# Ledger of designs, part 7: peptides against a protein of PDB entry 1LOE

Target 1, 181 residues: chain A of PDB entry 1LOE
Amino acid sequence: TETTSFSITKFGPDQQNLIFQGDGYTTKERLTLTKAVRNTVGRALYSSPIHIWDSKTGNVANFVTSFTFVIDAPNSYNVADGFTFFIAPVDTKPQTGGGYLGVFNSKDYDKTSQTVAVEFDTFYNTAWDPSNGDRHIGIDVNSIKSINTKSWKLQNGKEANVVIAFNAATNVLTVSLTYPN
Target 2, 181 residues: chain A of PDB entry 1LOE as posed
Amino acid sequence: TETTSFSITKFGPDQQNLIFQGDGYTTKERLTLTKAVRNTVGRALYSSPIHIWDSKTGNVANFVTSFTFVIDAPNSYNVADGFTFFIAPVDTKPQTGGGYLGVFNSKDYDKTSQTVAVEFDTFYNTAWDPSNGDRHIGIDVNSIKSINTKSWALQNGKEANVVIAFNAATNVLTVSLTYPN

## One batch from the design tools (peptide; made by RFdiffusion4, then SolubleMPNN)

Design b1_p8_8_s4 (from b1_p8_8, 3 letters changed)
Fold by OpenDDE base, seed 2:
Structure b1_p8_8_s4 (fold): chain B 181 residues (1-181), chain A 8 residues (1-8)
Amino acid sequence: as target 1 above (181 residues)
Amino acid sequence: LNTELNVS
């Protein structure tokens, strides 16, 4: 069975195993997706293609990813949209539509996008986000409109630990977010 | 796809 793994503890200015798109860059050994300005999109892709889905057999690989992030969003109105961890085809390009987290371009389901994302959403978009207006984590399958969401109380400026695991045998995607103390 | 979301 093929296995691919990587670990980046400190993001360097010349990170060879990442492809930066849009405004994505590194600073202070951290990956920074955007600058604190309006209408900006940044992404970083792992540079090597990963065999997750076999079109011939239909088999899907198990995977586990973990990362730590910090978001500075002291309010819910004058803030960016959030970010995603996403899996997309190798020719994926950043999307610039507001609220689409740089990954999607429509609230409608589009299977041709072949994109799965875990969103950490800090801005309430009335057209597709949960009606309670809470900041939330969501699972996005071929659409910005999540198939599942859960309210998330952001601890502003604090490090959050995320684990995302997919079990192919059970077809379950599990996302956990914790703030360590 | 089945999903589980855990926040703590």
Scores: peptide ipSAE 0.678, ipTM 0.975, DockQ to the pose 0.893
Fold by OpenDDE base, seed 1:
Structure b1_p8_8_s4 (fold): chain B 181 residues (1-181), chain A 8 residues (1-8)
Amino acid sequence: as target 1 above (181 residues)
Amino acid sequence: LNTELNVS
């Protein structure tokens, strides 16, 4: 077995272990995906490939990732669109923005996407989001339409802690979000 | 894929 890990406690102006895409950049030692401007997408990729799935054996690695995020929307009553933590092929490029969160292009299942994402979705898209209209966390597999969702009350401007864990033995992906303060 | 979502 093999293990790889990384930790970024503060993001520098030249964060060499990240690949920035679109409007993603670092400022004030934070990774900033977008400015408060409409129709923008920013992404950041870990620069080293992670061996998660073995095509020959079918084995999938266990993984745990944790991060803290802040959504700071100018208007707390009108927030769009959210962001994702995602796993995608190494040559991944920004995808459709807006409700697709720059990670997907369709609500239809597309195996060629080879993308799994945990979405923190602040905007209700009628076409694919849960009908209750709640802001939510979602698990997205090859589609922006989540296979599972959980209502999430955004605390605008507050730090949220996230833990995402995958247990290959049980085939369970667990997402935990807390607002510690 | 099984999923568990916890929000608090």
Scores: peptide ipSAE 0.669, ipTM 0.973, DockQ to the pose 0.896
Fold by OpenDDE base, seed 4:
Structure b1_p8_8_s4 (fold): chain B 181 residues (1-181), chain A 8 residues (1-8)
Amino acid sequence: as target 1 above (181 residues)
Amino acid sequence: LNTELNVS
């Protein structure tokens, strides 16, 4: 079997192994997806295509992704929508912003999107988010409406560690979020 | 797809 791996410890001003979309950019050695203003969508894609899903056999590769993120909301009581880690076709382009997090266009299942996302959702969208209104992590399969969610308390400005793993043998996607500090 | 979400 083939294994592909990469690691980015510090994001440079000209990060060659990332494709930046929309307002995504690097600053202070961090990948910054959006500015803290209205109507911004930013994405960053790993520049090399990865064989994660075989359309012929239906097999999906095992994978594990880890990253650290910070959400820094200027107003802790008025935050934006959050972000996702996502897997999408190689020619993927930014999708609808706002509550769709720039990766989806509908709450209805759309198999043509071929997109799986782990959302870190900081904004309650009545139409699809859990009714408790909690900020949450969610797993989105071809829809912004998550197939599963878990409440998550945002620590504004603090680093969160995330591990996302998929086990193809068990068909289990595992997401772990921790605030180490 | 089965999912497991852990937050701590």
Scores: peptide ipSAE 0.666, ipTM 0.974, DockQ to the pose 0.930
Fold by OpenDDE base, seed 3:
Structure b1_p8_8_s4 (fold): chain B 181 residues (1-181), chain A 8 residues (1-8)
Amino acid sequence: as target 1 above (181 residues)
Amino acid sequence: LNTELNVS
């Protein structure tokens, strides 16, 4: 069975296996999605297409990804929207609509989007976010309106470890976030 | 799609 894997421990200034979109860039060996200004969006894509779903056979691949991130959001009002890990068609383009995390463009379900995202959402959008107003992790399938969410207490400026795994046999997507310290 | 979210 064909397997694709990659690991980036230090993000370099000329990271050839990434495609940068919008304001995404690398600095000090880290991937930085946005600049420290208002109204900024950035993305980074793995440069090689990954065969996850085979339209001919219907087979879906297992996958697992892990990463570490830091978010600075000391308050709940003067902050940006957060970020996502996402899987989308190869011709995907960044979206600039506020609250859509650079990935979606509507709260309506659109199967033609063929986009799955795990969101780490730091801003409460009344139109689609959980009514409790908590910062949250969400699973987004073809819409910014998550099919499942869980409250997430951000530890400001601290490193969070994330593991995202998909088991094709059980059709279960598992997301785990931990703060090791 | 079934989902499981774990935060700790």
Scores: peptide ipSAE 0.664, ipTM 0.974, DockQ to the pose 0.909

## One batch from the design tools (peptide; made by RFdiffusion4, then SolubleMPNN)

Design b1_p9_1_s1 (from b1_p9_1 with T7V)
Fold by OpenDDE base, seed 1:
Structure b1_p9_1_s1 (fold): chain B 181 residues (1-181), chain A 9 residues (1-9)
Amino acid sequence: as target 1 above (181 residues)
Amino acid sequence: SISFSSVLS
């Protein structure tokens, strides 16, 4: 089996293994996806295509991704919209911003999207988010409307550690988040 | 700490 791995502990201004889309950029060794302005979409893609699905055999690869993120909003009580980790076709382009997180265009299931995402959603969108209004982590398959969610209490300005694991044998995606400090 | 899982469609 083929294994692809990479690690980025610090982001440089000329990060060659990333493709920046929209307003995504690096500063102070961090990856910044959006500016603190309305209707901003920023994305970063791993520059080398990863073989997740084998079209000939039908096999799907396992994967594990870990990262640390910080949401640092000037007003901790008014935070929009969050961000997402996603897997999409190699020619993917930025999609609808705001509540769609630049990754989706609809709450309706759209198989042509071919996108799986884990959202870290800080803003309640009445049209598709869980009715309790909680900030949440969601697992999204071809839709901004999550197939499953978990309430998440944002700690503004604090580092969160995330692990996302996919088990191809069981078709299970697992998301873990911890605020270590 | 939060952890949850889902079967993908």
Scores: peptide ipSAE 0.582, ipTM 0.962, DockQ to the pose 0.071
Fold by OpenDDE base, seed 3:
Structure b1_p9_1_s1 (fold): chain B 181 residues (1-181), chain A 9 residues (1-9)
Amino acid sequence: as target 1 above (181 residues)
Amino acid sequence: SISFSSVLS
């Protein structure tokens, strides 16, 4: 069997294993996806393609990823949309449509996008978000309209620890978020 | 703490 792993504990100014798209950049050893202005999209991709699905055998790899993030969104109305962790084809490009988190471009299911994302969504989009209007974590498959969501009480400005695990045998994606303090 | 899962279609 073959395994691929990487770890970035400090994000440097010349991070060779990341491809920056849009307004994504590093500062103070952190990855920052957007500037503190309206209408900004930023992404960072791991620079090496990862073999998750083998088209010849049909085998799918297990994976586990963990990261820590901070969001500053003190209210629910004058805020950005949030962010995603995502897996997409190697030629993926930023999407600029409002509410699509820089990853998707439609609420309609599009198998050709071949994109799976976990969203941490801070803005209620009436057209596709859960009707209760809560900030939420969502699992997105080929659409901004999540296949499943969980209400999320944001602790503003606090570090959240996330673990995302995929079990290929069961086809189950699990998302865990913890505020350690 | 939040944890949830889904089967990817």
Scores: peptide ipSAE 0.639, ipTM 0.969, DockQ to the pose 0.071
Fold by OpenDDE base, seed 5:
Structure b1_p9_1_s1 (fold): chain B 181 residues (1-181), chain A 9 residues (1-9)
Amino acid sequence: as target 1 above (181 residues)
Amino acid sequence: SISFSSVLS
């Protein structure tokens, strides 16, 4: 089977293979999406197209991605909306910010979005988030309203390791998160 | 640690 892989361990100011959108930038070898300022949207895209779904054959590829992130809010009791990992069409542009995480525009299912996302949601939006109000990880398909969620306790300022795996044969997406330190 | 899965369709 054909495979495509890449790894970025350090993010420099002239980082190759990334397209920055909105407020996304690099500093201190880290990718920074926002500056903890409200109403900001920062995105970074892998610049080389990846064939996860083949529109001609209908085939869907397996994939595994891993990354480390840090949410560092000045006040742990009042954080922003969080961030998301997403797969979207190659011509994707920033969408609605805030609770929509710059990836979606509605809680209504929109097949034309063609976007799958894993959200790391730190803010409770009454209109679509789980009613328990917990910070959570969500799996989003063509909507900011997750098809499934899992409660998640944020460790402010700590590195979280994430693994996201998709099995095309079963159509199952698996998300794991750990705080190793 | 946290781990969970979902069918996308």
Scores: peptide ipSAE 0.577, ipTM 0.962, DockQ to the pose 0.070
Fold by OpenDDE base, seed 4:
Structure b1_p9_1_s1 (fold): chain B 181 residues (1-181), chain A 9 residues (1-9)
Amino acid sequence: as target 1 above (181 residues)
Amino acid sequence: SISFSSVLS
């Protein structure tokens, strides 16, 4: 089995293996996706395409990714929409902002999107989010309406460690989040 | 700590 791996410990201003879209940029060795203003979309793509699905054989690769994120909301009671980790076609461009997190355009399933995302959703959108109104982690497949969610208590300004693993044999995506501090 | 899984469609 062929394995490809990469790691970015510190994000620099001249980070060459990232493609920035919209308002995404680097500062203080962090990747910053958006400023604390409304209606902004920032994205960063890994510059090298990753072979996850083999079109010839139909086989899908296993993968594991880990990252640390911080949500710094100026108002803990009125935070922004959150962010996503996503996998999308190589020519992907920013999509609808706000509750769509810059990744999707509809709550209806759209196979042409070809996008899988793990959302860290801090804003309740009544049209598609879980009815309990909780901030949540969601697994999104071709829709902003998650196929599965888990309630998540945001610790504003704190580092969260995330691991996302996909088992191709079982077609199971697993998401874990920990606040170590 | 939170962990959950889903079968992708």
Scores: peptide ipSAE 0.583, ipTM 0.963, DockQ to the pose 0.072

Design b1_p9_1_s2 (from b1_p9_1 with T7E S9K)
Fold by OpenDDE base, seed 1:
Structure b1_p9_1_s2 (fold): chain B 181 residues (1-181), chain A 9 residues (1-9)
Amino acid sequence: as target 1 above (181 residues)
Amino acid sequence: SISFSSELK
């Protein structure tokens, strides 16, 4: 077996272990995915490929990731669209923006996407989001239409701590979010 | 706090 781990507590201007795509960049030691303007897509990829799925054996790796994020919208009642943590093929490029969060292109299941994402979705898209209209955390598999969601109340400008764990033996992905302050 | 799980299938 192999283990890959990394930790980034401060994001520098020359963050060599990240590949920036679109409008993604670092400023003030933070990773910034987008400016507070419409129709922008920013992504950051961990630069070293991670062996998650073994094509020969079919085995899948366990993983645990944790991070802290802040959504600081100028207007707390008009926030779009959120962001994702995602796992995608090594040659991944930005996908459709807006409600597709730059990682998907369709609400239809597309196995060729080979993308798993946890979305922190602040904008209700009628075509695929939960009908209650709540901001939500979603687990997305090859589609922007989540396989499961949980209502989430955004605390604008506050730090949220997230833990995402995948158990390969059970094929279960667990998402936890806490506002510690 | 929020926590939930799903099988990816």
Scores: peptide ipSAE 0.625, ipTM 0.967, DockQ to the pose 0.071
Fold by OpenDDE base, seed 4:
Structure b1_p9_1_s2 (fold): chain B 181 residues (1-181), chain A 9 residues (1-9)
Amino acid sequence: as target 1 above (181 residues)
Amino acid sequence: SISFSSELK
């Protein structure tokens, strides 16, 4: 089995292995997805398609990804919507913003989306989010309505370390988040 | 620290 890996330690202005969409950009060695304004959608795609699903065999590759993120909310009591790590078709374009996080368009399952996302959701959308109103991490498959969620206390402005692992044999996606500081 | 899993369907 082939293994492909990549690492981006620092994000630069000439980051050739990323495709920026919407308001996504790099600054101070960080990838910035959005500004703290309404209706902002920013995305960044890895420029080389990742072969996860083999159409010939039907097999799916294992993968592990790790990253560090910071959510800077102008007001800790009135934050924006959050962000996602997602896997989508190569021709993916920004989708609906706001609570849809620029990745989905519906709370209804839509197989044509062909999108799997891990959401770090900081805003409670009554129409689809867990009823407890907690900020949460969600696993989304072809819908903004998560198939599973975990309550998550946002530490505004603090670095969170994330690991996302997929086991193809079990079809299980695992998400881990830690605030090391 | 938070960790959870889900089978993708």
Scores: peptide ipSAE 0.624, ipTM 0.967, DockQ to the pose 0.071
Fold by OpenDDE base, seed 3:
Structure b1_p9_1_s2 (fold): chain B 181 residues (1-181), chain A 9 residues (1-9)
Amino acid sequence: as target 1 above (181 residues)
Amino acid sequence: SISFSSELK
């Protein structure tokens, strides 16, 4: 059984274990996904392929990841779309369609995408987001239209702690978000 | 604090 783990406590200017895509970069020891302009997309991928699914044995790996993030979104209108944690094939490329969080390109389910994401969504897209219009956390499987969502009261500019865990035996993904203060 | 789960399909 293979086990892979990594930890990044500070993001340096030469972060060798990350692949940067689009406008993603590091500054002041933080990972910054976008530039402070309209229509910007940035991503950072862990540079080593992770063996989540073994095509020969059919085994699926458990995983747990934790991170902290800050979002500045003082209102619901003049803000960007949010961000995602995602798992995708090694040849994944950033997607530039508006509202798709740089990861997806359709609201229709497409199994060939092989992409799972947890979205932290700060902009209401009428075409696919929950009708209540709340900022929300979503679990996305092969589509920007979440299979499940939870309303999320953003604490603007505050650090949120996130834990995402996947249980392979039950096929259940669990998302937890807390604001320490 | 928020916590929720979903089976992936």
Scores: peptide ipSAE 0.681, ipTM 0.972, DockQ to the pose 0.070
Fold by OpenDDE base, seed 5:
Structure b1_p9_1_s2 (fold): chain B 181 residues (1-181), chain A 9 residues (1-9)
Amino acid sequence: as target 1 above (181 residues)
Amino acid sequence: SISFSSELK
């Protein structure tokens, strides 16, 4: 079994294994996707392509990803759209911003997107988000309209630990989030 | 903590 792994504990200004798109940058050993301003999209891509989906055989690899994130909004009652972890084609470019999180362009299923994302969505978009209006974690497949969601209470300014695991045998994606502090 | 799963169809 072929295994590929990488780890980034500190994000430096000369980070060699990341490709920055839009407003994404590094500062204070952190990856910063956006500032607290409107109409910004920041993305960071792992610079080396990985074979999570084998186009020749059609096989899909298992994977597990862990990371820590912080959302620090000046006004906890008026936050931006959130952010997302995503897997997309190697030539991916920033897509529609705002509620589309810079990853998708439509609420309609679009197989040509070839994108799977886990959204940490802090803003209620009436057109596609769960009707209860809760901030939520969503699993997105080729659409900003999640195939499944879970309500999530944001702890502003606090570090959240995330684990995302995919089991190829069962085709199940699992998302876990904890606030250890 | 939060945990949930979904089959990718």
Scores: peptide ipSAE 0.607, ipTM 0.966, DockQ to the pose 0.070

Design b1_p9_1_s3 (from b1_p9_1, 3 letters changed)
Fold by OpenDDE base, seed 1:
Structure b1_p9_1_s3 (fold): chain B 181 residues (1-181), chain A 9 residues (1-9)
Amino acid sequence: as target 1 above (181 residues)
Amino acid sequence: SMSFSSELK
């Protein structure tokens, strides 16, 4: 077995272990995915490929990731579209923006995407989001239409702590979010 | 705080 780990507590201007795509950049020691303007896509990829699926054996790795995020929208009642933590092929490029969050292109299941994402979705897209219209956390597998969601109340401008854990033995992904302040 | 889980397909 192998283990890969990394930790980034402060994001520098020369963050060599990240690949920036689109409008993604670092400022004030934060990773910034997008400016508060319409129709922008920013992504950041961990630069070292991680062996998560063994094509020969079919085995999948366990993983645990944690991060802190802030959504600071100028208008707390008009926030779009959110962001994702995602796992995708090594040659991944930005996908459709807006409600697709830069990681998917369709609500239809597309196995060729090979992308798993946890979305922190602040905008209700009628075509695929839960009908209650709540902001939500979603688990996305090869589609922007989540396989499961949970309502989430955004605290604009506040730090949220997230833990995402995957148990390969059970194939269960667990998402936890806390606003500690 | 909140937590939820799902089996991946």
Scores: peptide ipSAE 0.617, ipTM 0.965, DockQ to the pose 0.071
Fold by OpenDDE base, seed 4:
Structure b1_p9_1_s3 (fold): chain B 181 residues (1-181), chain A 9 residues (1-9)
Amino acid sequence: as target 1 above (181 residues)
Amino acid sequence: SMSFSSELK
């Protein structure tokens, strides 16, 4: 089995291995997805398609990804919608913003989306989010309505370390988050 | 820290 890996330690203005969509950009060695304004959608895609699903064999590759993020909101009690790590078709374009996080268009399952996402959701959308209203991490498959969620206490402006691992043999996606500081 | 898992369907 082949293994492909990549690492981006610092994001620069000439980041050739990323495709920026919408308002996504790099600044101060960070990837910034959105400005603190309404209806902003910013995305960044890894420029080289990753072979996760093998159409010939039907097999799916294992993967592990790690990253550090900061959600920096002007008011900790009035934050934006959050963000996602997602896997989508190579021709993916920004989708609906706001609560759909620029990745989905519906709370209904839509296999044509072909999108799997881990959401770090900081805004309660009554139509699909867990009824407790907690900020949460969600695993989304072809819908903004998560197949599973876990309550998450946002530390505004603080770095969170994330590891997302997929085990193809079990079809299980695991999400881990730590605030190290 | 926190961790959780889900089978993708």
Scores: peptide ipSAE 0.607, ipTM 0.964, DockQ to the pose 0.071
Fold by OpenDDE base, seed 3:
Structure b1_p9_1_s3 (fold): chain B 181 residues (1-181), chain A 9 residues (1-9)
Amino acid sequence: as target 1 above (181 residues)
Amino acid sequence: SMSFSSELK
């Protein structure tokens, strides 16, 4: 059985264990995904491939990840789309379609994308988001249209603590978010 | 504080 773990307490200017895509960069020891302009996409990938699924044995790994983030979205209109934590094939490339969070490119389910994401969505896209228009956390499997969502009361500009856990035995992904302050 | 789960498919 293989086990991989890593921890990044501060993001340096030469973060060797991350691959930056698009406009992603580090500054002031934080990871910043986008530039402060319209239509910007940035991503950061863990540089080492993680053996989550073994094609020979069929085994799927458990995983747990935790991180903190800050979003500034003072209103529901003049804001960007949000961000995702995602797992995708090693050759994954950023996607630039509006509303797709840099990860997906369709609301249609496409199993060949092999991409799972947890979205923290701050912009209501009528075509695929929950009809109540709430900011929401979503679990996305091979589509920007979430398989499940939960309304999210954003505390603007405050640090949120997130834990995402996957249980391979049950195939259940759990998302937890807290605002400690 | 919030938490929710879903089976992946």
Scores: peptide ipSAE 0.677, ipTM 0.970, DockQ to the pose 0.070
Fold by OpenDDE base, seed 5:
Order: C-alpha cells, then sequence, then structure tokens
Structure b1_p9_1_s3 (fold): chain B 181 residues (1-181), chain A 9 residues (1-9)
C-alpha cells in the first residue's frame, strides 16, 4: 500500500510546499486565507500532486486530514462566508467567490468540477444552504449545494480542531470538529 | 464536539 503524508506545524513566509492563490498568505506562523474585508478569496494548495484518485485503475485512496482553524470575525452577527477544505484537480484555479467559497461555480451538480469539499459555512445563502439558517459544516461534491450538512456552533476567535477521514471501501467521508480551548 | 458522516454519491 502506497502512503503519502505531510505535516505543517508552522506556516512561514517562505513556505515551499504551498502554492498560494488569490489573497492567501502566511503571517505569524499561520495560513491566512482572507482578511476581514468583502470580496476576497484566498486559497492554498499543497504543491505536490497526490494520487487520491487513480485515473488508470479508478481506485480511490483512503485518507485522513487534520488541521486547526480560527475564524475571527470583528462582528459575530455579520461574518463572512467561511472557508473550506477541498480536493480538486491539479490544475485547479480559484472559482466563484462569496458563497461559493472560491471552489465552486454552481449549485447544480457538475461532474466536470471533480471537486470534493468540506465547507465551514458561516453565512446563510438562501439559494442552497439549509433552510434553518444555522452555521454549518457541509460535505460538497461537485456543487456548492451540500449533499449533507450538520449545524455547527461557531466559537469566534477560538481554535477548532478538525479531522476529515475518507474510507474508500465504504465511500464514506467523516468530519469531526472539537473546540479544545 | 461534533461529528457526522456521508456517503459520497
Amino acid sequence: as target 1 above (181 residues)
Amino acid sequence: SMSFSSELK
């Protein structure tokens, strides 16, 4: 079994294994995707292609990803759209911003997107988000309209620990989030 | 803490 792994504990200005897109940058040992301003999209890609999907055999690899994030909104009642972890083709470029999180372009299923994402969505978009209006975690497959969501209580300015695991045998993606502090 | 799963279809 082939295994690929990497770890980034500190994000530096000369980070060699990341490709920055849009407004993404590093500061104070953190990866910052956007500032607290409107109409910005920041992305960071792992610079080495990963064979999570084998185009030759059609096989899909298991994977597990863990990371810590902070959303620090100046106004807890008027936050931005959130952010997303995603897996996309190697030539991926920033897509539509705002509610599309810079990753998708449509609420309609588009297999040509070839993108799977876990969204941490802090803004209610009437056209596709769960009708209860809750901030939520969503699993997105080739569409900004999630195939499944779970309500999520944002703790503003606090570190959240996330684990995302995919089991290829069952085709199940699992998302876990904790606020340890 | 929270956790949820979904089959990717």
Scores: peptide ipSAE 0.591, ipTM 0.962, DockQ to the pose 0.070

